Peptides against a protein of PDB entry 6IDX. Designs and how they scored, part 312

Target 1, 380 residues: chain A of PDB entry 6IDX
Amino acid sequence: KELAKLSADVTFATEFINMDGIIVLTRLVESGTKLLSHYSEMLAFTLTAFLELMDHGIVSWDMVSITFIKQIAGYVSQPMVDVSILQRSLAILESMVLNSQSLYQKIAEEITVGQLISHLQVSNQEIQTYAIALINALFLKAPEDKRQDMANAFAQKHLRSIILNHVIRGNRPIKTEMAHQLYVLQVLTFNLLEERMMTKMDPNDQAQRDIIFELRRIAFDAESDPSNAPGSGTEKRKAMYTKDYKMLGFTNHINPAMDFTQTPPGMLALDNMLYLAKVHQDTYIRIVLENSSREDKHECPFGRSAIELTKMLCEILQVGELPNEGRNDYHPMFFTHDRAFEELFGICIQLLNKTWKEMRATAEDFNKVMQVVREQITRA

## One batch from the design tools (peptide; made by RFdiffusion4, then SolubleMPNN)

Design b2_p28_1_s3 (from b2_p28_1, 17 letters changed)
Fold by OpenDDE base, seed 1:
Structure b2_p28_1_s3 (fold): chain B 380 residues (1-380), chain A 28 residues (1-28)
Amino acid sequence: as target 1 above (380 residues)
Amino acid sequence: SAEKEKKREESLKGLIKRHIEWNKKVLS
């Protein structure tokens, strides 16, 4: 207890470290000697002192043994661990993951997100906070190839549903630190959209062009069998498609693929449009046909609107920006659905279409409508 | 890019700092 208190002082920490004090603490943890009277209390203070000493940044986190890591991971994985030990163990693992790529690799082998999810199903918000913090650390430090898997694991109904039900919809106010961890998790999840946001459409890629054609098909040929692959259409078919692409509200009616060469939002806009068209087909068809049947100059250009809205959402959500230590703002909506970004797009495109009608907008008012929609989205 | 890596390091440094501050607040 006194050691834990004194370990907060940098002068004491320096002297204690110089006396190999950290090594002694690590050996106490490594020994796993449950035979000591007041073992849990002693261990909790040992872990506190260890963490406080290491948080001075005097000693490299890489000094810890694999046995130490396994013991700490063991405390997190054991169902009947003292809450004080669990809290400190989660904090130590988070620090290890954040401070060392080598320790990240070792910890990622010893701990699963599934084990951490169990610590979200508790009434202790501090435990929940450290559990999410460790998930965030693992996500942040994950190799690029594994980041998508972490996001998929988040998008997987279990983690998000547990966070939604046990944290966000919990019977208690969200504390500032929990809000920060939810923000970090959200940012890390949105950063996976960066690749698509920065991917230019290749106008020569047939598979990508077929997606645009599928958008046309869903809007105008909803009763027609998908088997009509756009063969080399005669000039009349090309002219027909140009009309359809105009009705869809693309800027380039001849080659709509050119509208997706701008990054941001690149292919992410096309992904959103396709998601809307497939998952919310009724809404998509309605929006397109309501604007395609108008000759009054009050047509809302769906294609252009979808692209600019996707870009706007990327800006609002700061897609591609890294977590900031000062921010605590999170969007509960992103925990409600697996495809939360695309669902948000689907809500916002309806809002845009409504706002366009209410304003009696023309193509000249486009930027003004977008500004109003931005204000509406940012106030929600 | 080198700039993106620098931003990652800055973000990580900030998160580590906040973690230390939180640890002091909760574990003290």
Scores: peptide ipSAE 0.507, ipTM 0.938, DockQ to the pose 0.861
Fold by OpenDDE base, seed 2:
Structure b2_p28_1_s3 (fold): chain B 380 residues (1-380), chain A 28 residues (1-28)
Amino acid sequence: as target 1 above (380 residues)
Amino acid sequence: SAEKEKKREESLKGLIKRHIEWNKKVLS
């Protein structure tokens, strides 16, 4: 207890480390010997002193043994661990992951996000905060190939649903630090959209062109079997499609693929359009047909609007920006749906279409409508 | 890019600093 209190002082920490005191603390944890009276209290103070000493940054985290990591991970995976030990063990694992890529690799082998989910189902918000903080640390330090797996683990309906039900909809007010961890998780998840946002459409890729054709099919041929998708359109078919692509509100009526070559938003806009067309088909068809039947110059160009709205949402949500230590603002809507960005797009495109009608806008008013919609989204 | 890596390092340093401050507040 006294050691834990003194370990907060940098002068004492330096002297204690110079006397190999940190090695003694690590060996106490590694021994795992429950034979001591007041073992749990002693262990809690040992872990506190260890963390406080290491937080001075005098000693590299890479000095920690695999046996020590396994013991700490063991305290996180065991169901009947003292809350004080669990809290310190989560904090130590978070610090290890944040400070060392080599320790990240070892910890990622010893613990799963599934094990950390159990610590979100508790009433203790400090435990929940450290559990999310450790998930965030693992996500932040994950190599690019594994970030999608971490995101898929988050997008696994279970983690999102548990955060929503046990943290956000919990009977306790969300503290500032929990709000920060939710913000960090949101930022890290939206940053997965950066790849698609920066991916240019290849106008020569037939598979990507088939997606644009599917948008046309859903809007105008909704009763036609997709099996009758005519192959490489003859010139007459290309001319017929030019009219349909104009009605869809693409800027390039001849080759709509060219509208997706600008980054941002690149292919992310096409992903949003396809999601809307498949998941909210009635809404998509309504928006397209309502504007395709107008001869009065008050048609809202869906294709152009969808692209510019996707870009605007990326700007508002700061897609591609890294988490800032000073921010605590999170969007609860992000936790309500697995495809929250696409759902937000679906809400905002309806808002845009409504605002366009209310303003009696023409193509010349496009930027003015987008400005009004931006203000509406940022105030909501 | 070198700039993206620098931004990652700056973000990480900030997060580590906040973590240390939180640990002192909650575990002391």
Scores: peptide ipSAE 0.507, ipTM 0.938, DockQ to the pose 0.870
Fold by OpenDDE base, seed 3:
Structure b2_p28_1_s3 (fold): chain B 380 residues (1-380), chain A 28 residues (1-28)
Amino acid sequence: as target 1 above (380 residues)
Amino acid sequence: SAEKEKKREESLKGLIKRHIEWNKKVLS
């Protein structure tokens, strides 16, 4: 207990480390010897002292043995562990993952996300915070090629639901540190969109062009009797599609693929449009047809609007930006739906369409409408 | 890019610093 208190002092820590004190503490944990009176209390203070000493940054985290890692991971994985030991074990694992890529690899082999999810289903918000913090550390330290796999392996849907029900909808106010961890998790998850945001459409890729054609089909052919598919020749069909792409509000209505060559938002805008068209088909068709039938120059260009809105949402959500240690702001919507970004897009595109009508906007007012919509989204 | 990696290191340093401060507050 006194050692744990003194270990917070950098002068004491330096002297204790010079006396190989950390090695003694690690050996106490590695021994696993439960025969001592007040073992749980002693172990809790040992883990506190160890963490405080290591947090001075005097000793490399890579000094810890695999046996030590297994003991700490064991305390997190055991169903019947003292709360004080569990809390400190989670904190130590988080620190290990954050400070060392080598320790990240070892820890990722010893613990499962399922085990960490169990620590979210408790009333102790500090334990919940450390569990999310460790998940965030694992996600942050995951190799770029494995981040999507890690995100999937984290059972994001289940994790999201558990966080929503046990943390956000809990009977307790969210503390500042929990809000920070929720922010970090949100940032890391939205950063998975960076790849699609930076992917240019290939105008020569037929599969990508078929998605644009599917948007046209859903808007104009889904309610039309398939018998009215104009049996007109290939050139008349191309001219017809040019008209349809104009009605869809693409900037390049001759070759809509060109609208998706700009990054950001690249292919992410097309993903959002396709999601809206498939999941919210009635909303999509309504928005397109309401504007496609207008001859009064007050038509809202859906395609252009969807692209610029996707870009705007990426800017507002800071897609591709790393977590900031000073921020605690998170969006509850992130935890209410699996496809939170696409659902947010679907809400915001309706807001944009409404705002366009209210402003009696023309194509010249496009940037003014987008600015008003930005202000509306950022104030909500 | 080297700039992206530098930003990652800066972010990580900030997060580690906050973590240390919180550990001191909660575990001491």
Scores: peptide ipSAE 0.509, ipTM 0.938, DockQ to the pose 0.862
Fold by OpenDDE base, seed 5:
Structure b2_p28_1_s3 (fold): chain B 380 residues (1-380), chain A 28 residues (1-28)
Amino acid sequence: as target 1 above (380 residues)
Amino acid sequence: SAEKEKKREESLKGLIKRHIEWNKKVLS
């Protein structure tokens, strides 16, 4: 207890480290000797002192043994552990993951996100905070190939729903540190969209062109059997498609694929449009047909609007930017749906279409409409 | 890119600093 208190002082820490004090603490944890009276209390103070000493940054985290890691991971995976030990064990694991790539690899083998979900289903917000912090650390340190797996684990309705129901909709106010961890998790999740945001459409890729054709089909040929393969179109069919692509509000009516060659938002805009068309088909058809039936210069160009809105949302949500230690702002809406970005796009495209009508906008007013919509989104 | 890696290191350094401050507040 006194050691834990003194370990917060850098002068004491330096002297204690010079006396191999950290090695003694690690050996106490590694031994697993439950023989002492008040073992749990002693262990909690030992873990506190260890963490406080290591947090001075005098000793490398790489000094810890695999046996130590397994003991700490064991305290997190055991169903009946003292809350004080659990809290400190989560904190130590987070620190290990943050400070060392080699420790990240070892911990990622010992602990799964599924095990950490159990620590979110508790009333203790400090435990919940450390559990999310450890998930965030694992996500931040994951190699690029494993980030998608972490994304998939988050997109798995379970982790998101647990955070929503037990953390965000919990009976307790969200503390500043929990808000920060939720912010970090959102930033890391949105950074998975960076690849699609920076992917240029290939105008010569038939599979990508078929997606644009599917947008046309859903809007104008709702009764037509999808079996009419787009490839057999005579020159007359190409001319019909040019008219349809104009009605869809693409800038390039001849080859709409050219509108998706700009990055950002690249293919991410097409993904949003396709999601809207498939998941919210009635909304999509309504927006397209309301503007395609206008003979006045007040048509809202859906294709152009969808691209620029996707770009704007990427800017507002800071897609591709890394977490900032000073920020605590998170959006609860991003925990309500697995495709939260696409759902936000679907809400915002309706807002844009409404705002365009209210302003009686023309193509010349496009940037003004986008500015008004930006203000509306950022104030909500 | 080297610039992206530098930004990642800076972000990580900031997050570690905040974590240390929170640990002191909660575990002391």
Scores: peptide ipSAE 0.509, ipTM 0.938, DockQ to the pose 0.864

Design b2_p28_1_s4 (from b2_p28_1, 18 letters changed)
Fold by OpenDDE base, seed 2:
Structure b2_p28_1_s4 (fold): chain B 380 residues (1-380), chain A 28 residues (1-28)
Amino acid sequence: as target 1 above (380 residues)
Amino acid sequence: MEEREEERKKSLEGLIKKQKERRKKTLS
């Protein structure tokens, strides 16, 4: 207890480290010896002293043995661990992951996000905070090839739903520390959209062109009896599709693929459009057909609107920005759905279409409508 | 690439600082 308190003092810490005191503490943890009276309390103070000593930055985190890592990971993975030991063990692992890439690799072998989920299903918000903080540390330090696996683990309905139900919808106010961890998790999740946001459509990629064709099919062929055999000659078909792409509101109605060559939002806009068309088909068809039947120049160009809205949402949500230590703002709605970005797009595109009508907008008003929609989204 | 790595380093340093502040508040 006294050691843990004194370890916060840099002078004491320096002298204690010079006396190999930190080595003694690590060996106490490594031994795993439960035979001592008040073992849990002693261990909790040992772990506190270790953290305080390491916080001075005098000793490298890489001095830690694999046996020590396994013991700490063991305390996190054990179902019946003292809460005080658990909290300090989570804090140590978080520190190890953040401070050392080599320790990250070792820890990522010893613990899974699945094991950390159990620590979210508790009434202690501090334990929940340390568990999410460790998840965030693992996510942040994951190599690019493994980030998608972490993403998938977050996108796994389970982690998201547990955070929503046990953290966000808990019977207690969200503390600032938890709000920060939820913010960090949200930012790291949105950063997975960066790749798609920066991916240009290849106008020569047939598979990508087939997605645009599918958008046309869903909008215009869903009501047409399949009996209209596609037997009209290739040129008449191209001319027909050019009309359809104009009705869809693409800027380049001859080659809509060209509209997705701009990054941002690149292919992410096409992903949003396809999601809307498949998951919210009635909403998609209504928006497209309502604007496609207008001859009054008050048509809302869906394709252009979807692209610019996707870009705007990326700007509002700061897609591609790294977590900032000063921010605690998170959107609970992003924990309500697995595809929360696409769902937000679906809400916002309806808002855009409504706002366009209310303003009696024309193509010349496009930027003005987008500005009004931006204000509406940012006030919500 | 270098600029992004520097931003990552700065973000990480900020998060480490925030972690230490949280620990002082919640483990004391």
Scores: peptide ipSAE 0.482, ipTM 0.923, DockQ to the pose 0.871
Fold by OpenDDE base, seed 4:
Structure b2_p28_1_s4 (fold): chain B 380 residues (1-380), chain A 28 residues (1-28)
Amino acid sequence: as target 1 above (380 residues)
Amino acid sequence: MEEREEERKKSLEGLIKKQKERRKKTLS
């Protein structure tokens, strides 16, 4: 206890480290010997002293043994562990992951997100906070190739639903520390959209062109069997499709693929449009047909609106920005659905169409409508 | 690329600072 308190002092820490004191503490953890009557209390103070000593930055985290890592990971994976030991073990692993890429690799082999999910299903918000903080550390330090796997683990209905039900909808007010971890998790999750946001459509990619054609088919041919494969499109078919792409509100009516070459929002806008068309088909068809049947210059161009709205949502949600230590503003809505960004797009595109009608907007008012919609979204 | 690495470094340093502040409040 006194050692843990004194370890917060830099002068004491320096002297204690120079006496190999940290090595003695690590060996006590590595031994795993439960032979002492006050083992749990002693271990809790040992882990506290270790954290306080390491916080001075005098000793590199890379000096930690694999045996020590396995012992700490063991405390996190055990179903019956003292809460004080668990909390300190989670804190140590978080610190290891944040401070060392080599320790990240070792810890990522020893601990799964599934093991950390069990610590979210408890009533102790401090344990939940340290568990999410470790998940966030693992996510932040993951190589780019593994970030999608972490995304998939978050998109696994289990982690999101557990956070929603046990953390956000818990019987306790969310503390600032938990709110910060939820913010960090949200930012890291939205950063997975950055790749699609920065992906330009290839106008020559047939598979991407087929998505635009599918948007046309869903809007205008919803009752017609897909059996009309786009065979040798006579000049009349090309002219018909150009008219349909105009009615869809694309800027480039001849080649709508060109509208998705701008980054941001790139292919992410097409992903949102396709999601709306497939998952909310009635809403999509209604929005398109309400604007395609108008002859009064008050048509809301769906394609252009969807692209600019996707860009606006990326700006509002700060897609591609890194987590800030000063922020704790998380959106509970993003924990309610697996595809929360696309669902938000679906809500906001309806709001945009409503606002366009209420303003009696024309194509010249487009930027004014977008500004009003931005204010409505940011106040919600 | 270099600018993004520097931003990542600053973000990480900020998160480490925040972690230490959290530990002082919750592990005392």
Scores: peptide ipSAE 0.482, ipTM 0.923, DockQ to the pose 0.857
Fold by OpenDDE base, seed 1:
Structure b2_p28_1_s4 (fold): chain B 380 residues (1-380), chain A 28 residues (1-28)
Amino acid sequence: as target 1 above (380 residues)
Amino acid sequence: MEEREEERKKSLEGLIKKQKERRKKTLS
């Protein structure tokens, strides 16, 4: 207890470290010796002293042994661990992950997100905060190839649902520290969209062109048997498609793929359009057909609107921006659905279509409509 | 690329600072 208090002083910490004091503390943890009276209290103070000493930045986190990591991970994985030990163990793991890429790799082998989810189901908001903070640290430090796998593990209905039900909809007010962790998690989740946002469509990629063709099929041929493979289009069919792409509201009616070569929003706009068309087919068909049948120059160009709306949503949600320590603002709606960005797009495209009608807009009013829609989204 | 790496470094430093501030409030 006294050591834990004194370890906050830089002079004491320097002298204690010079006497190999941290090594002694780590060995106490590594031994796992439960034979001492008041072992849990002693261990809690040992872990506190270790954190305070490491906070001075005198000793590298890379000095920590694999045995120490396994002991700390063991305390997080044990179902009947003392809450004081659990909290400090989560804090140590978070610190290790944030400060060392080498320790991240070792910890990622010892701890699963599934084990951390169990600590979100408790009524203790402090434990919940440290569990989410460790999740966020693991997510932030993950290699690019593993970020999507972590996101998929987060998008697994369990983590989102547990955060929503046990944290956001909990019977307790959300503290600032938890709000910050929810913000960080949201930012890290949206940053997974950055790759698609910055991916240009290749106009020569047939698979990408087939997605645009599928958008046309869903809008205009919804009753036609899918057996008509997209490849067999005669020249008359190509001319027919140019008309359909005009009715879909693409800027380039001849080659709609060219509309997706601008980054941002690149392929992310096409992903949103395809999601809307497949998941909310009736809404998609309604929006397209209501505007394609208009002869009054008040048609809302769906394709152009979807692209510019996707770009606007990326700007509003700050897609590609890194977490800021000064921010605590999070959107609870993004924890309500696994595909929350695409669902938000589906709501906002309906709002855009409604606003276009209410304004009696023409193609010349496009930027004015987008500005009004931006104000509506940012005030909601 | 270099600018993004510096932004990542600053973000990480900020998060580490925030973690230390949280620990002082909740583990003291």
Scores: peptide ipSAE 0.480, ipTM 0.923, DockQ to the pose 0.864; fails the geometry check
Fold by OpenDDE base, seed 3:
Structure b2_p28_1_s4 (fold): chain B 380 residues (1-380), chain A 28 residues (1-28)
Amino acid sequence: as target 1 above (380 residues)
Amino acid sequence: MEEREEERKKSLEGLIKKQKERRKKTLS
């Protein structure tokens, strides 16, 4: 206890480390020996002292043995661990993951996000905070190939739902520390959209062109079996498609694929449009047809609007930006749905279409409408 | 690439700092 308190002092820490004191503490943990009176309390103070000593940055985190890591991971995976030990063990693992890529690799082999979920289902917000902080550390330090797997594990309806129900919708106010972790988690989740946001459409990729054609089909041919596309000459079909792509509000009516070559938002805009068309088909068809039937120059160009809205949402949500230590602003709505970005797009595109109508906008007013919509989204 | 790596480094350093501040507040 006294050691844990004194370990916060840099002078004491330096002397204690010079005496190999930290090695003694690590060996106490590594031994796993429960024979001591008040073992849990002593262990909690040992782990506190270890953290305080390591915080001085005198000793590298890479000095930690695999046996120590396994013991700490063991305390996190045990169903009936003392809360004081659990909290400190989560904190140690978080620190290890953040400070060392080598330790991250070892820890990622010993613990799963699934094991940390149990620590989110408790009423103790401090334990929940340390559990989310460890998840965030693992996400941040994950190699790019594994980030999507972790994201898929996060997108596992279970983790998101648990955070929503047990943390965000808990009967207690969210503390600043938890709000920061929810912010970090949100940022790291949005960074998964960066790849799609920075992916240019290949105008020669038939599979990508088929998605644009599917958007046209859903809007205009929803009742027509694709088999009965009349075999009339390629030119009449091309001319018909050009008209349809104009009615969809693409900038390039001849080759809408060219509208998705700009990054940002690249393919992410097409993903949003396809999601809207498939998941909210009635809303999509309504928006497209209401604007396609207008001859009054007050048509809202859906395709252009969807692209620029996707870009705007990426800017507002700071997609591709890294977590900032000073921020704690998170959006609870992003925990309500697995496809929360696409759902937000679906809400915002309706808002855009409404605002366009209310303003009696023309194509010349496009930027003014987008500015008004930006203000509406940022105030909501 | 170098700019992104430096931004990542700064972000990580900030998060480590924040983690230490949280630990001092909640584990002391």
Scores: peptide ipSAE 0.483, ipTM 0.923, DockQ to the pose 0.889

